# Designs tried in a protein design run: peptides against a protein of PDB entry 8YVU. Part 204

Target 1, 39 residues: chain A of PDB entry 8YVU
Amino acid sequence: PQLCYILDAILFLYGIVLTLLYCRLKIQVRKAAITSYEK
Target 2, 160 residues: chain B of PDB entry 8YVU
Amino acid sequence: TWLTVLKKEQEFLGVTQILTAMICLCFGTVVCSVLDISHIEGDIFSSFKAGYPFWGAIFFSISGMLSIISERRNATYLVRGSLGANTASSIAGGTGITILIINLKKSLAYIHIHSCQKFFETKCFMASFSTEIVVMMLFLTILGLGSAVSLTICGAGEEL

## One batch from the design tools (peptide; made by RFdiffusion4, then SolubleMPNN)

Design b2_p29_8_s3 (from b2_p29_8, 19 letters changed)
Fold by OpenDDE base, seed 5:
Structure b2_p29_8_s3 (fold): chain B 39 residues (1-39), chain C 160 residues (1-160), chain D 39 residues (1-39), chain A 29 residues (1-29)
Amino acid sequence: as target 1 above (39 residues)
Amino acid sequence: as target 2 above (160 residues)
Amino acid sequence: as target 1 above (39 residues)
Amino acid sequence: SELIKQIEELLLKALEFLKKVLENLFSLL
């Protein structure tokens, strides 16, 4: 049971980091799309 | 800028793989230290008897280290070596998952045969503990496989 | 304890899905960058 | 070239070890 909670914490942290990276990538894609339309 | 982001992701995946390997090794050592697997009747710890935590951890750690080194040195030979190591780690991870699934089936069968509703029996406690550890190792192995496959795809994309 | 294992499974599935989406997004960004260099 | 040979030897050792693990696994089945 204690190991399960530790695993949950690790998976949760991993999920947060991936979400932040995904958001950053999505923002970069949007910025690249906007710059391509201004050209 | 995009190449720098890709490199940061590769480093992160490599670190995740090393961390997964370390956790698997820690679990393997703890189980081997607490439980005398040789005296346990049945195949409840078949994955441990096969030495999976040890060789799996070694393969994942080597793959992760090679990925990090390859990213840092940007040498073509290191990229090829990392790709090979990640492929080997992916195969090892797949094999490990298969072993763990078989172990889980055996553990569940043992619990059903002995009607282990009474956790007070030493055998039922060991079977339950084994099942929990195997599930944890299965999740870690899947995470390791995911990281190794991701690194393999990234490495293959750099070679093309 | 059973709820902990269910949470682990959900977080694990979420991590896999996010990783796949991230890979797809990364491929799309690469394709967009290549097409911008060819114009 | 010597480093490449060492890496190749290490890879061969890893493959041999993997083969042994697979053989042990098949013996347990």
Scores: peptide ipSAE 0.391, ipTM 0.795, DockQ to the pose 0.023
Fold by OpenDDE base, seed 3:
Structure b2_p29_8_s3 (fold): chain B 39 residues (1-39), chain C 160 residues (1-160), chain D 39 residues (1-39), chain A 29 residues (1-29)
Amino acid sequence: as target 1 above (39 residues)
Amino acid sequence: as target 2 above (160 residues)
Amino acid sequence: as target 1 above (39 residues)
Amino acid sequence: SELIKQIEELLLKALEFLKKVLENLFSLL
């Protein structure tokens, strides 16, 4: 049971990091799309 | 630039791979320190008996390190080396997942056969502990494989 | 304790899905960058 | 070139080790 909680913590942290990276990448894609539309 | 973003992502994936490898190694060492796997009858710890945590960790660590080095030096020869190492690590990860799944099945079967209602029985405790560790190792191996495959695809895309 | 394992499974699935989405988004960014370079 | 050769040698050693691990695994199965 303690190992399960540790795994949950690791997976949760990983999920947060990936979500942040995904958000950053999505913002970059949107910026690129806007720049392409203005050209 | 987009290339800078990709570079940062490759480095991140490499670091993730190394971290996963280190965690796998730590789990392997802990299990080897707590349990004399060689004296455990049955296939409950088959993945550990095979030394998977050790060699898997080595392969993932090497792959991650090569990926980081390749990314930092930005040399064509290092890119090829990283691609090769990542491919090898991906294969190793796939093999590791297979081993862990087999071990998990054996552990679950053992738990079912012994109808482990009494958690405090030594055999049931060992089987449950093995199952927990194998599940953790499986998750880590999948993460490592995902990173290695991602790095391999990135490296292949740079060579094309 | 069973809830912990369920949470692990959900977090693991979430991590896989996010990784796939991240890869897809990264490929899209790559395609956009290539298209921008060819113009 | 020497570094490349060293990396290749290291890769070969890793492959040999992997082969040994696989053989041990098959022996356990």
Scores: peptide ipSAE 0.398, ipTM 0.798, DockQ to the pose 0.024
Fold by OpenDDE base, seed 1:
Structure b2_p29_8_s3 (fold): chain B 39 residues (1-39), chain C 160 residues (1-160), chain D 39 residues (1-39), chain A 29 residues (1-29)
Amino acid sequence: as target 1 above (39 residues)
Amino acid sequence: as target 2 above (160 residues)
Amino acid sequence: as target 1 above (39 residues)
Amino acid sequence: SELIKQIEELLLKALEFLKKVLENLFSLL
């Protein structure tokens, strides 16, 4: 049971990091699309 | 700018792969230190007896390190080397998943046969502990495989 | 303990989905960058 | 380069080790 909670913590941290990276990438894609539309 | 983003993502994937490898090594070391797997009867710890936490972690660590080095030096020969290492790591991860699934099936069958209602029986406790460890190792192996495959696709895309 | 295993499964699925979405977004960024370079 | 040759040798050793692991796995089946 304690190992399960440790795994949950690791997976949770991984999910948060991936979400932050995904958000950053999404913002970059939006900026690139706007710049391409202005040209 | 996009190349810089891709480069940062490759480094992150490599770091994730190394981290997964380190966790697998730590877990393998802890299990080997707490339990004398060689004296445990049955195939409950078959993945550990096969040395999977050790060799799997080594392959993932090497793949991750090569990916980071390839990204930092940005040399064509390093990209090819990283691609090869990531491919090898992906194959190792797939094999590891197969071994862990087999071990999980054996462990679940053992728990079912012994009708482990009494958690305090030594055999039931060991089977339950083995199942938990195998599940953790399975998740880590899948994460490692995912990172290795992602790095392989990224490396292949740079060669095209 | 059972809730912990369920949480592990959900977090694992979430991690896989985020990884796939991240890969798709990365491919889109690459395509956009190639198109911008050809102009 | 000599470094590339060493990396190739290391890769070959890793492949041989993987082969041994596979053989052990098949022996356990």
Scores: peptide ipSAE 0.393, ipTM 0.802, DockQ to the pose 0.023
Fold by OpenDDE base, seed 2:
Structure b2_p29_8_s3 (fold): chain B 39 residues (1-39), chain C 160 residues (1-160), chain D 39 residues (1-39), chain A 29 residues (1-29)
Amino acid sequence: as target 1 above (39 residues)
Amino acid sequence: as target 2 above (160 residues)
Amino acid sequence: as target 1 above (39 residues)
Amino acid sequence: SELIKQIEELLLKALEFLKKVLENLFSLL
């Protein structure tokens, strides 16, 4: 059971990091789309 | 620039790969220190007997380090080297997943044969513990493989 | 313990999905960048 | 360069090790 909780913590941290990266990438895509629309 | 973002992503993937490798190595060393796998009956720890935590960790670590170095120096020769290392790590990861799945099946079969309803039985405890470790290693290996494949795709895209 | 394993599975699935979405988004950003460079 | 040759040798050693690991794995199957 302790190993399971450790895994949960690692996976949770990984999920948070990926979410942040995804959000940053999504913002970049939106900025690129806006720039493309203004051209 | 988009190139800077891609570079940061590669570094992140490389770091993730190294971290995964270190965790796998830690698990391997802990298991080897706590359990004498050679004296354990059955194939419950077949992945450990094969030395997967060790060689898998080495491959992932090397791949991650090479990816980081390649990204930092931006040299064409390093990019090719990183691509090769990531490909090798991807193959190693795939092999590791296969081994872990086989080990998991054996562990589950062992639990089924011994009708492990009582957690306090030594054999059932060992089988359960093995299963937990194998699952953990499987997840880590999948994460490592994902990072290695991602780095490989990124590297291939830079060469095209 | 069962709840922990369920959580692990959910977090793992989430990680895979996020990775796939991230890859798709990255490809979109690359395509947008190429299109912007050709203009 | 000499460094490139050393890297190539290291890669070859890694491949040989991987081959040994694979052989051991097949022996366990």
Scores: peptide ipSAE 0.392, ipTM 0.800, DockQ to the pose 0.023

Design b2_p29_8_s4 (from b2_p29_8, 18 letters changed)
Fold by OpenDDE base, seed 5:
Structure b2_p29_8_s4 (fold): chain B 39 residues (1-39), chain C 160 residues (1-160), chain D 39 residues (1-39), chain A 29 residues (1-29)
Amino acid sequence: as target 1 above (39 residues)
Amino acid sequence: as target 2 above (160 residues)
Amino acid sequence: as target 1 above (39 residues)
Amino acid sequence: SELIEQIERLLLLATLFLKLVLDNLFLLF
């Protein structure tokens, strides 16, 4: 049971980090799309 | 092409919110059906007494559904509605996290006060079970909050 | 203990899905950058 | 429109639930 809680914490942290990275990447894609449309 | 990808992502986040809400509702119903919370001594199930699994599930479900509908119909009023619902769900999620943390602290305090090293006793077993369920609900609430915040940011970005 | 395993499975699945989406988005950004460089 | 009325009703319900949540939160302290 203790190992399960540790794994939950690691997976949770990983999920948060991936969500933040995904948001950053999404913003970059939007900026690239806007720049491509203006050209 | 990029807009279509973003739309697919919003739909996925909405589905995630609905799923999280359904799981929270299931946990709430199971706990209420198996345990008589009114007869439990102390505030081990304070989050359940407050009805968090139910109202939280409703808020997340509504937010997720509105997000999906907004994504499909591409109507301005639906986008605003989804943004409002996601904001409300984010606030609800934050409140839920606070409630769950308080419940977790009370449950842990109960375990320490009653020296619940022997989980064979009914009271200690219930406290341990409560702690496990609260932790699960906390993780689900954080996931729901993350999805709601993500959808809020996406919706706000579309309006700007 | 069983609940922990269920949570682990859900978090793991979520992590995999986010990773796949992130990879797809990253590939799209790279393709957009290459197309912008060729123009 | 009927849809706007439904959204308004839903918003009212959400506000009522939020008040209920806040009331319950104060009971926890």
Scores: peptide ipSAE 0.428, ipTM 0.804, DockQ to the pose 0.024
Fold by OpenDDE base, seed 1:
Structure b2_p29_8_s4 (fold): chain B 39 residues (1-39), chain C 160 residues (1-160), chain D 39 residues (1-39), chain A 29 residues (1-29)
Amino acid sequence: as target 1 above (39 residues)
Amino acid sequence: as target 2 above (160 residues)
Amino acid sequence: as target 1 above (39 residues)
Amino acid sequence: SELIEQIERLLLLATLFLKLVLDNLFLLF
């Protein structure tokens, strides 16, 4: 049971990191789309 | 540039793969230190007896390291090497998942046969502990496989 | 303890979905960059 | 280069490990 909670913590951290990376990538895509529209 | 973003993503995937490998090695080392797997009866720790935490971690570590090196040096030969290593790691990950599923089935069958209602019985405790460790390793292996496959696709795309 | 395993499953699914979405965004960024380079 | 030769040796080692894993899998069945 304690190992389950450790796994939860690892998966939670992984999820947070991926979410942050996804947000950064999404912002970059939006900036690229805006730049392409202005050309 | 998009190339810079892709490069950062490859490095992240490589780091994730190395981290997964290190965690697998840590689990393997802890289990081997706490339990004498060679003297445990049954196939509850079949994945550990097969040495999966060790060879799997080595494959994932090598794949991750090669991916990082390939990204940093940006040489054609390193890209090919990284692609090969990631492919090998993907195959190893798939094999590892299969081994872990088999081990999980055996552990669950053992728990069912012995009707482990009393957690403090030594045999039931070992089976439960094995099941928990195998599940954790299964999740880590799936994550490692996902990263290796992603790196393989990225590397293949760069060669085209 | 059962809740811990359920949480593990949810976090695992979330990780898979985020990975797929991240891959899709990466492909979109690549396509946008290629189109911008051809202009 | 020496690096390429080392990579080739590492690849051979990886292949040997893969074979070992396959042999162990076969023993599990």
Scores: peptide ipSAE 0.430, ipTM 0.802, DockQ to the pose 0.024
Fold by OpenDDE base, seed 2:
Structure b2_p29_8_s4 (fold): chain B 39 residues (1-39), chain C 160 residues (1-160), chain D 39 residues (1-39), chain A 29 residues (1-29)
Amino acid sequence: as target 1 above (39 residues)
Amino acid sequence: as target 2 above (160 residues)
Amino acid sequence: as target 1 above (39 residues)
Amino acid sequence: SELIEQIERLLLLATLFLKLVLDNLFLLF
């Protein structure tokens, strides 16, 4: 049971980091799309 | 700016590989220190007997370190070296997953044969503990493989 | 303990899905950057 | 040049280790 909770913590942290990276990438895609639309 | 973003991603993936390697190594050392695997009956710890936590950790660590070094120095020879190391780590990760799946099947079979309804039985406890450790290592190996493959694809894209 | 394992599975699946989506998004950003560079 | 030589040695060690892992994998089957 303790190992399961440790794994949950690691996976949760990984998920948060990936979500932040995904959000940053999504913002970049949106900015690129806006720039392409203005040209 | 785009190259800088890719560089940051490679560094992140490399750090993830190193972290995964360190965690796997920690699990291996803990299991070896707490349990005498040689005296455990059956193939519940077959992946540990094969030394997977050690060699898997080494491969992922080397791959991650090479990826970080390649990213920092921006040398063509280092990029090729990192690509090779990431490919090797990907193969090692795939092999590790296979070993862990086999170990997991053996552990589950052991639990089934002994009808492990009571968690407090020594053999059942060891089998359950092995299963938990193997599952954790499997997840870590999949994460490491994902990072290694991602780095390989990024490196291949830079060479094309 | 069983709930912990279920949570691990969900978080693991989420991590895989996010990784795939991130890869797809990264490829899209690369294609957009190449197209912008050719213009 | 010395770094390249060290990388080559490390690569050789990695290949030997991979062979060892494969041999152990065959023993598991």
Scores: peptide ipSAE 0.427, ipTM 0.800, DockQ to the pose 0.024
Fold by OpenDDE base, seed 3:
Structure b2_p29_8_s4 (fold): chain B 39 residues (1-39), chain C 160 residues (1-160), chain D 39 residues (1-39), chain A 29 residues (1-29)
Amino acid sequence: as target 1 above (39 residues)
Amino acid sequence: as target 2 above (160 residues)
Amino acid sequence: as target 1 above (39 residues)
Amino acid sequence: SELIEQIERLLLLATLFLKLVLDNLFLLF
């Protein structure tokens, strides 16, 4: 049971990190697309 | 095109919001059906007493649906509506997170004060159950908030 | 305890989905960068 | 126009629910 809660915390943290990375990557894609469209 | 990718992402985020909302509603319904929250002493179920699973789910559902509709119809008025709904959902999600954190702290404090080593005691069982449900709701709310914020940013970018 | 395991499963699935999306997005960024470089 | 009207109704409902939630929150604190 305690291990389950620890795993939840780890997975939650991982989810947050991935979400942030995904957001950053999405912004990069958008910037790249805009730059490509302006050329 | 990049627009197609963004649209797909928006739809995914909208679906995620709706799913999160539905799960929240399910949890709220289960808790209300199994437990008489009104007779529970303390603030162990403060988030449920506030009706967060219900109104939060409604906001997330509306936000998600509007996002999907806005994406499909690609109308300016729908984009604005979706942006507004997502913003509202983001605010609601943030508020919900705050409530859930407070509830979690109270639940944990209750467990520590009563030295709830015996799981079979009614009060300890309720506190533990509340803690588990609140944690789950907190995770779902964070996911919903993340989705709503992402959609808000996307909508804002489309209006610029 | 059972709810904890259910949560773990949901978080795990979410993590997998996000990872896949992140990979796809990363590939798109790379493709966009290559296209921009060729122009 | 009909869709816009429906959206407006939904927004009004959402606002009412939000007010209800806020009122309940104030009661909890």
Scores: peptide ipSAE 0.425, ipTM 0.801, DockQ to the pose 0.025

## One batch from the design tools (peptide; made by RFdiffusion4, then SolubleMPNN)

Design b2_p30_1_s1 (from b2_p30_1, 24 letters changed)
Fold by OpenDDE base, seed 5:
Structure b2_p30_1_s1 (fold): chain B 39 residues (1-39), chain C 160 residues (1-160), chain D 39 residues (1-39), chain A 30 residues (1-30)
Amino acid sequence: as target 1 above (39 residues)
Amino acid sequence: as target 2 above (160 residues)
Amino acid sequence: as target 1 above (39 residues)
Amino acid sequence: SAQEEWDKMLEEMLKKLEELLKKALEALKK
């Protein structure tokens, strides 16, 4: 049971980090697409 | 191609939000059906007494659905509506997290007072079960809030 | 404790899906960057 | 395909949600 809670915490943190990275990457892709369209 | 991928991801986030909301509703309904919260002494189920699982789940469901509808119809008014709903859902989620944390603290205090070494005692079992349910609801609420915030940021980025 | 394991399974699945999406997005960003550099 | 099945399920869920929203709106108007 204790291991389960620890795993939940790790997976939760991983999910948050991945979501943030994904958002940043998405913004970068959008900026790159806009820049390429303006060229 | 990129826009298509982003649209698929937003749809996935919306579905995840709806699923989270449905799970919260199911848990709320099960707890209300199994336990007579009104007759339970103490503040262990304060979040349930406040009706958080119900209104929180509704807000998250509405937010997720509006986000999906907005993406599918690609109408400006729907995008604004989805952004508003996601913002409201985010606020509701934050409030819910606060309530759940308070409930968790009270539940933990109750467990400490009763020195629940024997898990088979009815009171200790109920307190432990309540704590577990509250933790799960807290986790689901955080996930829902994360999805709602993500959708809000994506929607705001499209409006700019 | 049983609920914790179910939650772990859901979070694990979510993490895998996000990782796959992130990898795909990263590959797309790299391709876009290469294309922009060649222009 | 699995993706088509998912899309179909999503459409069904959206339809149910639209109906629920319509009912909620009607309830608010009364």
Scores: peptide ipSAE 0.336, ipTM 0.787, DockQ to the pose 0.101; fails the geometry check
Fold by OpenDDE base, seed 1:
Parts: sequence; structure tokens; C-alpha cells
Structure b2_p30_1_s1 (fold): chain B 39 residues (1-39), chain C 160 residues (1-160), chain D 39 residues (1-39), chain A 30 residues (1-30)
Amino acid sequence: as target 1 above (39 residues)
Amino acid sequence: as target 2 above (160 residues)
Amino acid sequence: as target 1 above (39 residues)
Amino acid sequence: SAQEEWDKMLEEMLKKLEELLKKALEALKK
């Protein structure tokens, strides 16, 4: 049972990091799309 | 700016792969240190007997390190090397998953045969502990495979 | 203990989905960057 | 400082890997 909780913590941390990276990338895509539209 | 972000992402994936490999090695070494696998009867630790935590972790570590190097130097030869290493790691991961699934089946069968109503019996406790470790290793292997495949796709995309 | 394993499965699935989405987004960003460079 | 230490550790690991790769390449050429 303790090992399961450790795995949950690792997976949770991984999920948070990926979510942050995804959000940053999404913002960049939006900025790129806006720049292409002004052109 | 975008290239820098992509580079950071590849580095992150490589680091994640190395970390996964290190965790697998740590678990393998801890299990080998705490449990004398050679004296455990049955196939509960067949994956450990096969040395999966060791060779799997080595492959993932090499793949991750090569990916990081390839990203830092931006050399064509390093990209190819990283792609090759990631492919090898993906194959190793697939093999590892197969072995772990087999071990999991054997462990579950063992638990069922012994009708572990009393969790405090040493054999039942060891079987359950083994099952938990195998599941953890399976998850780590899948994560490593995912990272290796992701890095492979990213590397292939840069060559095209 | 059973809840822990269920959580592990959910977090694992989430990690896979996020990884796929991240890869797709990265490809889109690359395509957008190439299109901006040809202009 | 922690990030710098991590970067230094990564650089050291990369240098070791590069040396190993060079040795492997030399071994393949012989």
C-alpha cells in the first residue's frame, strides 16, 4: 500500500509538469496564430 | 524562442527517461538487497531473476542520455544516434512489459492458489509485495517507453 | 489500497493523453514556424 | 543554484557519455 502511494505521487507530479508544459505550448501556438493573422 | 522551447521539452523528456531508469534501478537494487530472490521459491520474482530492472534501466538511461546530448549539440549524427537509442529503448520497453505481464499473471495465480486469507502469513505478504513491485515496474516501463517513443518522433520530425 | 490502484490507472491514462496532446501541439507549432519563415 | 548544480551534473554525465561513445567508435574501427 505504501508503494502505491509513492507511485501516485510520482504520477501526479508528472501530470502537473506535463500540464504546465502543455499550457505554455498552447499559449505559444496562440501567439503564433495571432502573428500570422496580422500578416 | 520556439526552438529553445522545443529543446527544453526534449531535454525534459530525456531527463524523465533517465529518471525512470534510475527509479527502476533503485527498485531493483532495493529488492535484491532486502529479499534474497534466489531463495524465494516459485516464479514470483521471475522478472528480477531475468535481470529486467538492471538491463531495462540501462537501456532507458542510455536512451535518455543520448537524447539529451543530441538536443544540446544539435548535430545530425547525434540526432541519428538518439533516434537509434530511443528505438532500442522502445524495443527493450516492449519486451520488459511482456515479461512483467507474465510475472503479474504468475503472481496473481500464486495468490489465488494459496488463498491468502491471512495477510500476515509470510508467503502471502511476499506474494502481494512482489505483485505491487511488478505493477510499479510495469508502470515505469510504460512511462519509459512513452518517453522513448516521444523522443523518437521528435527526432524523426527534425530530420524531415 | 484498491482506491490507490484506481488512482494510479487514472493518472497513468492522463499522462498518456497529455503526452499525445503535447506531441500534436508541438507538431503544430513547428508547422506554424515553418510557414512564418517562408513568408 | 540548484538548477546550476543540476546543469553541471548533466554536463558531467554528458561528457562521460561522449567519452564512452568515442571509445565505442574507436573499438568499432579496430
Scores: peptide ipSAE 0.322, ipTM 0.788, DockQ to the pose 0.059
Fold by OpenDDE base, seed 4:
Structure b2_p30_1_s1 (fold): chain B 39 residues (1-39), chain C 160 residues (1-160), chain D 39 residues (1-39), chain A 30 residues (1-30)
Amino acid sequence: as target 1 above (39 residues)
Amino acid sequence: as target 2 above (160 residues)
Amino acid sequence: as target 1 above (39 residues)
Amino acid sequence: SAQEEWDKMLEEMLKKLEELLKKALEALKK
């Protein structure tokens, strides 16, 4: 049971990090699309 | 700018791979320290008996390290080395996943056969603990494999 | 304890999905960059 | 900054790794 909680914490942290990275990447894609549209 | 972003992503993936490897190694070490696997009868800890946490962690660590070095130095020979290491790590990860799945199946079967209604029975407790450990190791291995594959794809893309 | 395992499963699935999405998005960004370079 | 600290940590790890890689390469050449 304690291991499960540790795993949850690790997975949760990983999920947060991935979400942040995904958001950053999504913003980059949007910026690239906007820049391409302005050209 | 885009190359810089990709470089940062590769570094992150490499760090993630190293971290995963270290966690796997730590977990393996903890399991070996807490449980005398050599005296445990049965195949509940077959993955540990096979030394997967150790060699798997080593392979992932090497792969991650090579990936980070390759990215930092931006040398063609390092890129190839990183690709090779990532490929090797991916193979090792795949093998490890297979072993872990087999171990997990055995552990689950053991739990099912013994009808572990009483968690406090030593055998049931050990089987449950083994299952938990194997699941954690499996997850870490999948994460490591994912990072290694990602790095391999990135490296392959740079060579093309 | 059972809830912990369920949470682990959900977080694991989420991690996999996010990883796949991140990979796809990264590929899209790369393709966009290549297309922009060819123009 | 946290990023600078992270970069420093990465550099230290890379340095150690490079040393290990050099040792490994030397071992492979023998």
Scores: peptide ipSAE 0.337, ipTM 0.786, DockQ to the pose 0.079; fails the geometry check
Fold by OpenDDE base, seed 3:
Structure b2_p30_1_s1 (fold): chain B 39 residues (1-39), chain C 160 residues (1-160), chain D 39 residues (1-39), chain A 30 residues (1-30)
Amino acid sequence: as target 1 above (39 residues)
Amino acid sequence: as target 2 above (160 residues)
Amino acid sequence: as target 1 above (39 residues)
Amino acid sequence: SAQEEWDKMLEEMLKKLEELLKKALEALKK
């Protein structure tokens, strides 16, 4: 049972990290799109 | 193509918020139906007594709904409204986390005071069950906050 | 304890979905970068 | 397809949400 809670915590952290990375990647895509349009 | 991807992401975040809200409501209703919280002595269910599952779920639902509507109509006023709702939802989420942490501390203190050696004692079982529910609600609240913040950042990025 | 396993399953599914979305977004960023370089 | 059914369900939920939002906005203006 304690291992289950630890797994929940790890999965939760992973979800947060992935969400942040996804946001960063999205911002990068937007910047790339703007740069291509100016060009 | 990029706008369609962004729209899908916002819809996904909105759906995640609504789902989180629904799960919180379901947990709240189940706990209220199974346990007579009003008759339980102590502060083990302080978060439930404060009505957090209800108002928190409402805030997250409203935030998710506003985000989805803002995405669909692409109106500037709706984007601002969604941003405001997401901000309010984020504040509500932060408050909820604080309440849940306080409840968790009280529940843990209760478990320590009663030296719950026998898991089958009604009081110890209730404290453990409360702790588990509070932890689950905490995770859901953090997920909701994450989605609300993400939507807020996305909305702010569109306004700039 | 059973609720913990249900939560693990939900978080796991969420993590998989986010990973797939991240991979798709990463591929899109790479394609955009290649297109900008050929120009 | 199952995906089309899901999309329809999402659209219905969104319509209900829009109605709720309109009600909420009306309540705030009052």
Scores: peptide ipSAE 0.334, ipTM 0.781, DockQ to the pose 0.079; fails the geometry check

